# Peptides against a protein of PDB entry 4CIC, part 64

Target 1, 148 residues: chain A of PDB entry 4CIC
Amino acid sequence: KVSTKGHYGVQAMFDLAQHFGEGPVSLKSIAERQGLSEPYLEQLIAVLRKAGLVKSVRGAQGGYILAREPRDIKVGDIIRVLEGPIAPVESVSQDDPEHSLKFDFSVTKSVWEKVKKSIEEVLDSITLADMLKDAEEAQMAQGYMYYI
Target 2, 147 residues: chain B of PDB entry 4CIC
Amino acid sequence: KVSTKGHYGVQAMFDLAQHFGEGPVSLKSIAERQGLSEPYLEQLIAVLRKAGLVKSVRGAQGGYILAREPRDIKVGDIIRVLEGPIAPVESVSQDDPEHSLKFDFSVTKSVWEKVKKSIEEVLDSITLADMLKDAEEAQMAQGYMYY

## One batch from the design tools (peptide; aimed at target 2 V2 E83)

Design b2_p26_4 (made by RFdiffusion4)
Pose (drawn by RFdiffusion4):
Structure b2_p26_4 (pose): chain A 133 residues (1-84, 100-148), chain B 132 residues (1-84, 100-147), chain P 26 residues (1-26)
Amino acid sequence: KVSTKGHYGVQAMFDLAQHFGEGPVSLKSIAERQGLSEPYLEQLIAVLRKAGLVKSVRGAQGGYILAREPRDIKVGDIIRVLEGSLKFDFSVTKSVWEKVKKSIEEVLDSITLADMLKDAEEAQMAQGYMYYI
Amino acid sequence: KVSTKGHYGVQAMFDLAQHFGEGPVSLKSIAERQGLSEPYLEQLIAVLRKAGLVKSVRGAQGGYILAREPRDIKVGDIIRVLEGSLKFDFSVTKSVWEKVKKSIEEVLDSITLADMLKDAEEAQMAQGYMYY
Amino acid sequence: ARALLDAEGPAIEIAPGEADLLARAA
């Protein structure tokens, strides 16, 4: 199960990545395109801003823009920002979960927002039918 | 975050794997060794039994034992047993999560209870210090 | 027993701890 915060955090950062070259966009526009609740997005952006992942701009087309290029933002970075008598007895079971954790970390660190932009272009494109191999 | 059911399901199955050669053990003994609540364990075992992963034995010093050898039970098998207008718009974000899901499935399918038994022996051993 | 395990949902949750995020946003 993916948390609401992880899904919406990545969705919002990806929407900003899709508008990075064009410039700032409003939070309302992000919420509209992504189907997110504006109050929740406002709180999410506040943390991402403190983390240096997004920045606000005061322009007419003010609003929000990525604070780092998409190629320099791993999906794992976004997730890391959003997340927060005695004796020793080794648990092999816990070691299995550590291996699961490591593999997730590896996947999320292997994908950047730039990679997602590339995939978005390839997957949602159109072309003459003869070119589908 | 790992669910209580995944953690306890794997713990209980591994305890049975540690006692597979010796024979059946009581549910109370599993709950005691693993620090589990007996009511929760009983409900857990019932599902594992229905799935053919564990079997009850009448015996006298009867109890429960694995229904398949440890080498034939993947951790992923245990997890899979315990778990249960319109338009199209592709979500690249969801594709990321699919990749995460795939990697977890791969890790859990690559580890059997036999692998866990081997690891348990190697990690919790004692030996002359010169061999470290 | 089946109903209990179904209520517990998936074995793994990704990106847990939303309460920390909301607290930090405040």

Design b2_p26_4_s1 (made by RFdiffusion4, then SolubleMPNN; from b2_p26_4, 15 letters changed)
Fold by OpenDDE base, seed 3:
Structure b2_p26_4_s1 (fold): chain B 148 residues (1-148), chain C 147 residues (1-147), chain A 26 residues (1-26)
Amino acid sequence: as target 1 above (148 residues)
Amino acid sequence: as target 2 above (147 residues)
Amino acid sequence: AEEFFKKEGDAITLADGEEYLFERAR
């Protein structure tokens, strides 16, 4: 499960991508468009800003912009910033050294590592530009359905 | 993250796979070998049994066996039984009908659906037999390092 | 909101414990 943080973070970044090149977007406007609470979005944006994925613009027309072009931001980058590295299983605390369950743990661990790798590959294969394209295609498809 | 339930369920099923063909294994022995509490394992095994992945054998030499050959049990089958369908994102409760966030939700949803599909493909590509093979290969590799 | 990925250190950790890689479809 992608955390709510990851989900909303991707959503907020996607909103900024949709407005890329149009100037700074207010947190309020992002929150309204994305159905997020402004305080929660402030927390997400603070993390994303610290990671250099977004920039704050000061002034009366201030707000946030993507720090990079949408094509240069992977979904995986957003998720790693918000959630940290993609880990499929909690490291069962190694703290019980005595039970030599090392081998069974290794094979089961390998399953989860394969899952992790697969998730990373997917998330790293999707950019905000890809998401923009998908949105445009979906909008065009809906437009065609209304004309039929 | 695979839930503890999924993790331990796969571990318990793998233990049963390692003993497949040797007869019934006691829950106690599985719990001991897998570092699980017996009561927790009982709960897992009950679910797995109900799903037809394990069978209970009654008697003095009673216990549990895999209901199918290890090659016929995917990790994905175990996870689906224990955790339900693989969902990458909580369905943000559709309950706020008023916010027409439909379109942005669709694209973001598609990302998570791709993740879901990828996870399903991975988990459905791994059988308990594959895990057994990996364990054997790892054991052989360790044996060669000591020699 | 069941976090798909729990933060475990610098890694996106799929939820420990009741953390399901896969959310139970509620």
Scores: peptide ipSAE 0.021, ipTM 0.769, DockQ to the pose 0.066; fails the geometry check
OpenDDE base, seeds 1, 2, 4, 5: peptide ipSAE 0.020, 0.021, 0.019, 0.018; ipTM 0.769, 0.774, 0.768, 0.766; seeds 1, 2, 4, 5 fail the geometry check

Design b2_p26_4_s2 (made by RFdiffusion4, then SolubleMPNN; from b2_p26_4, 14 letters changed)
Fold by OpenDDE base, seed 2:
Structure b2_p26_4_s2 (fold): chain B 148 residues (1-148), chain C 147 residues (1-147), chain A 26 residues (1-26)
Amino acid sequence: as target 1 above (148 residues)
Amino acid sequence: as target 2 above (147 residues)
Amino acid sequence: AEEFLKKEGEAITLADGEEYLFRRAE
């Protein structure tokens, strides 16, 4: 399960992608459009900015923009920035010293590594540009349904 | 991230798979081999039993066995039983009625659905029999390193 | 028995476990 942080982070980045090329977008406007609290969004944007995925623009028309083109930002990049490395299982702290039964959890670990790899592959295969395209296609499909 | 419950559940099921055909395995023995607390394992096994993945055998040599052959139990089956449906994102309870901004999060939702599908495909592609095979291969590889 | 698993093992559901997928390995 993607954390709320990851979910809303992708949502906020997608909003910025939708406005890419239109200039800086205010956090307020993103928050309103995405149904996010502005303070929460500020925290997300701060992390994303520090990671170089967004840029702050100062001035009367100040706000935020994507730091890269939508095609150059993978969903996986956003998730890694917000959530860190995709880890399917917490390393059970081997700290119980006494039952040193080296249960070679190697096999179970391999299962989770496969899951991790699969998630990474999916998230790295989707760019913000792909999401924009999907949104356009969805809007066109809805438009056609109303005209039929 | 698979929960501790899912992780240990798969581990316990794998232990039962390693002993499949040898008769009932005690929870104590599983707990010892897998580094689990017996009370925790009891809870896991209760859920797995209720779902029909394990069977309880009564008697002096009582314990638990897999209810199906290892090849007929997917890791995905175990995870679904223990964790429920693989949900990549919590359904943000749409319960905030007022900001009915139907932000059609359809696109973001689609991303998470793709992740979900991918996880499901992976977990459903791995059986306990596959895990047994991997364990055997790993043991053989280790054996060759020591000689 | 059900309550005890709730407290210690917050069943990081694969949903919560996916929260763990994205939790920083400290």
Scores: peptide ipSAE 0.034, ipTM 0.778, DockQ to the pose 0.231; fails the geometry check
OpenDDE base, seeds 1, 3, 4, 5: peptide ipSAE 0.023, 0.023, 0.025, 0.023; ipTM 0.772, 0.773, 0.774, 0.777; seeds 1, 3, 4, 5 fail the geometry check

Design b2_p26_4_s3 (made by RFdiffusion4, then SolubleMPNN; from b2_p26_4, 13 letters changed)
Fold by OpenDDE base, seed 3:
Structure b2_p26_4_s3 (fold): chain B 148 residues (1-148), chain C 147 residues (1-147), chain A 26 residues (1-26)
Amino acid sequence: as target 1 above (148 residues)
Amino acid sequence: as target 2 above (147 residues)
Amino acid sequence: AEEFLKKEGDAITLADGEEYLLERAR
């Protein structure tokens, strides 16, 4: 499972991808377009900036931009930055050492490793550029449906 | 992500698969072997029984058995019973309607649907019989390393 | 703010909540 944090992080990064090359975008404008709370978005963007996926621009027209081209940012990169390593099983919080999933069961561990690998392969196969393309295709398809 | 419930549910079902054909297994014995609390296991088994994956046997030698052969139970079946539909994104609890993942973003939704499909394909490709085979192969490999 | 994000990320599954309630009921 991807957390809500991962989901909103991908949305915010996709919004920045849609505006790539147009200059810096304000957090307020991203929050409004994506239906996110501005304070929550500030936290997400801070993490993404620290990881070098987003760049802050200072000044009167300040805001945020993607630090790399959309084609050079995988969905998997965003998820790893926000959630850490893609875990197929929820890590029981470190605070209950007794309920630490003793991954000692080798066979069940192998099942979860297969799931992990499949998730990683999918998320690493999708870039922000792929998402932009999919959005354009969807808009074209909607445009055709309105003309029928 | 699979929850702790899903993880332990697969372990419990795998234990029952290892004893398939040997008669009913007590919850106590499963809990001891798998390192699970007996009360937690009782809850898991109750759900699995209600879903028809496990059968209760009454009597002095009572306990639980798989309701179907290990080859006829997918890991995906166990997870769907315990967690519901395989969701690639954590459903924000219905209690915060403001943080309801408005899946309104069609493109991000398609990413998560691809992840979902991939998880489903993996979990539906693995049966308890496959897990039994993998365990036997691992034991054989360990036996060969000690010789 | 960090605490709020940690609390939502530790989405105690209903199952973990039920387990916690069962352990406390002993």
Scores: peptide ipSAE 0.017, ipTM 0.718, DockQ to the pose 0.041
OpenDDE base, seeds 1, 2, 4, 5: peptide ipSAE 0.016, 0.021, 0.014, 0.017; ipTM 0.717, 0.735, 0.720, 0.724; seeds 1, 2, 4, 5 fail the geometry check

Design b2_p26_4_s4 (made by RFdiffusion4, then SolubleMPNN; from b2_p26_4, 17 letters changed)
Fold by OpenDDE base, seed 3:
Structure b2_p26_4_s4 (fold): chain B 148 residues (1-148), chain C 147 residues (1-147), chain A 26 residues (1-26)
Amino acid sequence: as target 1 above (148 residues)
Amino acid sequence: as target 2 above (147 residues)
Amino acid sequence: AEEFFKSQGESITLVDGEEYLLERAR
């Protein structure tokens, strides 16, 4: 499962992608458009900035921009930054040795590795540019439905 | 992520698959082999039984068996029984309307749907019979390394 | 604020069963 953090992180990054080339956008504007609390978004953006996915622009018209072009940011990159490595099975915390998922069963491990690989392949196959294109296509399709 | 419940459920079902055709196995024996607590396994087996994936056999040599052949049980079936529908995003409980993931953003939703589909395809492509075959192949490979 | 997000090094759990939400809420 992608956490709420991952989900909102992708939304925020997508909002920045939609405004790419228009200059910096305020956190307030992103929060309003994406239905996020501004304080929560500040925390997400701080992590994304530290990871080099977004840049802060100073000044009266300051805000945030993507640090790279939308085509150079994968959804997988965003998720890894926010949540770390994609794990197919919940890592039972090391602190409960009795319920330590002894991943000792090679066959079950292989199932989860296949799941992991599949998730990674999907998330690494989708860029913010792909998402922009999908959004444009969806808008065009909606526009055509209004003209028919 | 597959929950611990899903993980152990697949292990328990795989243990039953390894003993398929040998008659009923005790929960104790499964628990010992899989490193599970017997009470936890009882809870898992109760759910799996209710879903019709396992059968209880009564008597002195009673226990549990797979309700279907290993080839007729997908890993995806086990996971759906234990955890429900595969959700790629944590469903924020309906009770917190402020943090309700308004999945209103169609594009982000599509990303998660692609992830969901991919997971489902993988889990539905693997049967307990496939897992048995993989285990046999692994044992053979290990046997060849010792010689 | 930084520490709170670091401590929740939450591995991406795709299938959270209800029970894990209950253990974190206790």
Scores: peptide ipSAE 0.019, ipTM 0.750, DockQ to the pose 0.098; fails the geometry check
OpenDDE base, seeds 1, 2, 4, 5: peptide ipSAE 0.019, 0.017, 0.019, 0.019; ipTM 0.751, 0.756, 0.755, 0.758; seeds 1, 2, 4, 5 fail the geometry check

Design b2_p26_5 (made by RFdiffusion4)
Pose (drawn by RFdiffusion4):
Structure b2_p26_5 (pose): chain A 133 residues (1-84, 100-148), chain B 132 residues (1-84, 100-147), chain P 26 residues (1-26)
Amino acid sequence: KVSTKGHYGVQAMFDLAQHFGEGPVSLKSIAERQGLSEPYLEQLIAVLRKAGLVKSVRGAQGGYILAREPRDIKVGDIIRVLEGSLKFDFSVTKSVWEKVKKSIEEVLDSITLADMLKDAEEAQMAQGYMYYI
Amino acid sequence: KVSTKGHYGVQAMFDLAQHFGEGPVSLKSIAERQGLSEPYLEQLIAVLRKAGLVKSVRGAQGGYILAREPRDIKVGDIIRVLEGSLKFDFSVTKSVWEKVKKSIEEVLDSITLADMLKDAEEAQMAQGYMYY
Amino acid sequence: TISTLLELSKEIEEAETGSLTTITIT
C-alpha cells in the first residue's frame, strides 16, 4: 500500500516537472490537474520547499517551480524528504524485510523526474497507426 | 512498514521450518520462541492451514508441521496467502509504484524457507576466531 | 560470539539507512 503522502508528493512534484520549462504555476492549478485537496497540497509543498525541492516566486505568473532540474531529482529523494534487559538475537525474518527495503530504495533511486517526463511523453502520445510495432 | 500479519506469518512459518525434521510442535511453543501472542497466532495458523501451508497432526506430542518442504515454500507464497463517469488517463506516478511492487515480488519470490534456514545457520554460528 | 557481533554490525549498518514508511508491506 502506498501512503497518501507518497502518492500526492510524487504527483505534485511530477506536475511541477511537467511545467518546469514554462515557469511557475499556482498550487490551485496543481490541485486541479492532479485531483488533490488544496489544504493537503499546501502542507506538502511547505515541506518540499523547506527541503529545497521547490521554490516560490513572486511574479504575476507567480507560484511554484521546481528548485532543481528534474534530472537532478530522484523519486527516492522526494520520499526521503517526506518520511521521518537488552540482548541481541539475529532475526533472519527481519533480514528478509531489509532485502525488500533495499530493493525499493534501488528502484526509487533509479528513477528521476526527467525519466518520468520521458515516459509520460512516450506512453500518452498519439501517432499514425502503422507506426505501432 | 511491515504489517503485523506479514511479520508474524513469516516468523511462524520459519519457526516451523526450523522444526521440520524433528516433527510437530505446539502453537504455544511457537508463540514462546517467537514472542507472539497465542490468540493472534492461532488465527494466523488457521489461514495457513486452509491454504495447505501447514498441517495439524493428532499424535500425542502432536501439534503443527509444515505441509510442504521448506525448499518448496517461497516467502512470497506466505504473503500472498495472508493478503486479500469513466475515463482512462495514464498515470506515470502509478507506473513508478507498479515498478516498486514488481521488485518486492521479485525479492520475496527469490527467497524460500530453505534459504532462510541456510542463512540462519551461517549468521548465528560460532567458530574458532581464526576462521573469521 | 564473533558471529553475533558481525551480525549486530550489519544490522547497525542497515539501521543507518533509515526506515521506510511510505510503503506498507504485508

Design b2_p26_5_s1 (made by RFdiffusion4, then SolubleMPNN; from b2_p26_5, 15 letters changed)
Fold by OpenDDE base, seed 5:
Structure b2_p26_5_s1 (fold): chain B 148 residues (1-148), chain C 147 residues (1-147), chain A 26 residues (1-26)
Amino acid sequence: as target 1 above (148 residues)
Amino acid sequence: as target 2 above (147 residues)
Amino acid sequence: SISDELQLKKEEEEKKKGELNALELT
């Protein structure tokens, strides 16, 4: 499961991808379209902007745009920015030092590293451009079902 | 990230796999070998037993055994028992009904379904027998570095 | 009580079960 941050971050970035080339989009309009609270979206956009995935445009028609073309932004890039490195296991809180025998059980660790690698490969294989294409194909398929 | 529950559940199941065929293993001995608290292990084993992955043996030499051969237990089976279905996205808690505009954004959902599928494929490709083999290979490789 | 810690761990584990389903993608 992607965290709520990752999920909504990808939704917000996808909304910006759908409007790419149309100029700056207001946070309000993104929030309304994506069913996000505006304050929550502000936090996400602040992180994405700091990472250079989003640009702020100032002025009367100000807002946000993608900093790169949709094809140059992987879902994995968005997730790594919002959540940090995909870690395979939750760090057991260091707070019980006596029973935290870090049994570095190498074999179990290798299982989780395989899972991590698989997630990274999937997320790095999907761009915002791929998502745009998938949306277009889905919309066309729905259009054909209404004409039958 | 696998939860602490999934992580330790796989460790406990792997310990039982290493002792498969040697008879019942005490929770105390598993806890000591795996660096787990015995009370935590009792909870994990209770879930695994209820799911039929582990059997309890009663008697003076009582304890726990795998209910199936290590080759017949996937890591994915352990995770699904401990954690339920691998879900691609956190269900945003239904508790904020007004702002939970379920924008069923089909495309974003499809991304997470792809990730879920990938995780399931990995976890279902690894058995406890594969883990035993990997451990043996690692031990042999260390043995060869000392000669 | 040990029961409350076990229940809190169970709720944290159920929350983390939700979060592992959430963290399996992180």
Scores: peptide ipSAE 0.081, ipTM 0.785, DockQ to the pose 0.102; fails the geometry check
OpenDDE base, seeds 1, 2, 3, 4: peptide ipSAE 0.051, 0.029, 0.028, 0.026; ipTM 0.772, 0.772, 0.764, 0.762; seeds 1, 2, 3, 4 fail the geometry check

Design b2_p26_5_s2 (made by RFdiffusion4, then SolubleMPNN; from b2_p26_5, 18 letters changed)
Fold by OpenDDE base, seed 1:
Structure b2_p26_5_s2 (fold): chain B 148 residues (1-148), chain C 147 residues (1-147), chain A 26 residues (1-26)
Amino acid sequence: as target 1 above (148 residues)
Amino acid sequence: as target 2 above (147 residues)
Amino acid sequence: SIADELQKKKEEEEKEKGEMNYLELL
């Protein structure tokens, strides 16, 4: 399970990508379109803004925009901002100081490091621009099913 | 984070793989070697046994053994037994029944399905025999650093 | 107590689930 935070964070960033170049989008409109609670979205956007992935625009037509083009934002960038670095399996450092020098070659740790690396590679291979393209292709495929 | 359940489940199965062919191993000895609480290990072993990955041997020298050879047990098999199928991102099915027919081509869902598939591929590519080999190679590498 | 250790492990599992819910994909 992607954390609810990661899932909704990617969803909110994707909504901002769909409106990229149209000007600032209100949090209310993002929340309504994405089925998110506005207070939860405010928390996500605050983190994303602090990380420099989103910008706040002030004024009567104020709101939020992507801070970079959709092609310059990886899904992995969004995730690392919201969840932090995919924590290495905290070796339960049994603070048994005497057994410290055993190269804790946890073969099990190496399995989880391989999984972590694979997740990072996948998430870093997908941009918001790739997601926009996938959405357009899916919408076109649906359009063709209505005309047959 | 692999769930603590998945992590310790793989660790316990790896301990059983290291003793494969030596006969049944007591839960106490696995718990001691792997730094696990015996009651927690009992719960893990009960699930793994029910799934047919582990066998219980009865008698005075009773304990547990792998139900299959280490080469025939993938890490993915252990994880699927302990955690279930890698749950697709539970679309919070807002049971709003009226918006049902939108082909919920959640582009976001497709991202998570790609991540899921990648994890499954990695875990299904690693057997307990591969882990045994990696342990031997690491022990040999350490042995060469001591000489 | 054994119950407290199981509860603490469950809370740690829930906290670990919370932080790396990415590997709750497992």
Scores: peptide ipSAE 0.225, ipTM 0.808, DockQ to the pose 0.144; fails the geometry check
OpenDDE base, seeds 2, 3, 4, 5: peptide ipSAE 0.202, 0.194, 0.169, 0.186; ipTM 0.809, 0.793, 0.795, 0.799; seeds 2, 3, 4, 5 fail the geometry check

Design b2_p26_5_s3 (made by RFdiffusion4, then SolubleMPNN; from b2_p26_5, 18 letters changed)
Fold by OpenDDE base, seed 3:
Structure b2_p26_5_s3 (fold): chain B 148 residues (1-148), chain C 147 residues (1-147), chain A 26 residues (1-26)
Amino acid sequence: as target 1 above (148 residues)
Amino acid sequence: as target 2 above (147 residues)
Amino acid sequence: SIADELQKKKMEEEEKKGEMNYLEIT
C-alpha cells in the first residue's frame, strides 16, 4: 500500500513538474490546486527538499521548484524518500521476542519479494515526464471529444 | 503493502496445502507450526471457510482441509478474501466532504492502477501448488548443500 | 501554543493510523 503521504507527495511533485521552467511556485498555490492543507504540504516539501528532489527559491517570487528535470525523477524515487524502502509486508516487529516471525517460511517470503520487485519495477518505470505526457494525452483526448 | 492478516492467511493456507490429502488438520497444529496464536488463526479460518477456500471436518479427527486442490487456489484469491480488492492506495474516505480527494488527478490515479495491476498479476500467477513446488525445490537444494 | 500541540498530536495519531493502514495490502 502507498500511504496518503506517498500519494500526496507524488501529487505535489507532479504539480511542480507541470510548472517546471516557469519559475518558483508557492506552497499556497500547490495546496489550492491539489486540494492539500498548506501545513501538510509544508511537511511533505520539507522532506522532499532534504532529499534533494525540490529546491526553495528566496525572494518576492519565492517558492519551490523541482531540483532535477521531470525525466530525472521517478515515482519510485519520490515514494522511497517519503516512505522508505518499498515493503510489500510490514516487518511485524512484534515486540514479542517469543513470537518473532522465526518462521518467515522461505516460500512465503519469496511471494512477497516477487510482489516487492513488481512494485519497484512499475514505480521506477514511471517518471514525472511520463506523467506529464500522459496528462497532455488525456487533455488532447478530452479536446477531441468536445469537437466530435 | 500486504496486511499481517494477508501474510498469516497465506501462511495458514500454505500449511493446509502441505497437508492436502492427509485428512483434516487441527487449528492447534497449524498455529504451532506457523507461529500463530490459535485465537487469531480461528478468526482467519472463519473468513476463509465462509469464502469457501477451506472446509471444516467434524469428528474425533476433525479439523480443516483445503476446499479445492492447491493448484486451484491462487495467492490472489486468498488475499482478496481476507482483505478485499487489492488497493495500492487507501481510499482516504476522509469523512470531510470538503477535503474529499475531488482531484483524484487522473494521472496520479493511473500510476496507482498500474501498481494495482502489477500486484494482481503477480499474486494471480502464484498458486498454492507453485508454493509447494518451490518448497520442495528449496528442500532439495538444502539436501544437496549438506553433502 | 496548546492548539499547535493538539494539532501536532492529531497529525501524529493520523500518521500512526496511516502507518497501521499501510500494512493492509492484501
Scores: peptide ipSAE 0.028, ipTM 0.761, DockQ to the pose 0.115; fails the geometry check
OpenDDE base, seeds 1, 2, 4, 5: peptide ipSAE 0.026, 0.028, 0.027, 0.027; ipTM 0.764, 0.771, 0.771, 0.772; seeds 1, 2, 4, 5 fail the geometry check

Design b2_p26_5_s4 (made by RFdiffusion4, then SolubleMPNN; from b2_p26_5, 19 letters changed)
Fold by OpenDDE base, seed 4:
Structure b2_p26_5_s4 (fold): chain B 148 residues (1-148), chain C 147 residues (1-147), chain A 26 residues (1-26)
Amino acid sequence: as target 1 above (148 residues)
Amino acid sequence: as target 2 above (147 residues)
Amino acid sequence: TVADEKALEEMKKEEEKGEMNYIELT
């Protein structure tokens, strides 16, 4: 499952992509448009900034921008930054010897590794630019439905 | 996330697949082989039985068997029974109206739907029979490394 | 069955206690 953190992180990054080239966007404006709490968004943006996906701009028109073009940011890059490696199985911490899954059943592990790889391939195939294009196409389709 | 429930459910079903055709297997023996607690396994097996993936056999040699052949049980079937529909994102429970994701942003939702579909395709492509074959191949490969 | 519902509720409690190692399929 993508955490709420991953979901909202992608949503916030997509908002920044929609405003790419227009200058810095305030966290308040992102929070309002995306229906996020501003304090939660501050935490997300801090992580994304530290990972170099977002830049902070200082000044009267201060805020945040994407650090790269939307085409150069994959959804997979955002998820890896926020959630870490897409691990289908958290490694059972070696520290509890009694409930150590003694049988690292290589076969069951291989099933989850196949799932992981498939998720990574999907998330790495989608850029913020692809999401922008899909949004434009959806908006055009809605516009046509209102004129019919 | 596949829960520990999903993982151990697949592991328990795989143990039953390894013994398919040999008769009923006791929960104790499955728990011992798979490194599971017997009480936890009882809970898993109850759910799997209710879903018709496992059958209980009564008698002196009582226990559990697969309800279908290993080739007719997908990993996706096991996960759907134990966890419900594969959801890539936890649906923010509709019950908190203040944090209702007002913008069901169709675009972000479509990303997660693509992920969901991909997970379903993978899990529906793997049967317990495929897992049995992979186990045999792995055991053969280990046997060749010792010679 | 009532037994199956109780079993499901106990599983949820064990999951909530963090005693269950989640395989996070992200």
Scores: peptide ipSAE 0.037, ipTM 0.791, DockQ to the pose 0.060; fails the geometry check
OpenDDE base, seeds 1, 2, 3, 5: peptide ipSAE 0.026, 0.029, 0.032, 0.031; ipTM 0.762, 0.780, 0.786, 0.788; seeds 1, 2, 3, 5 fail the geometry check

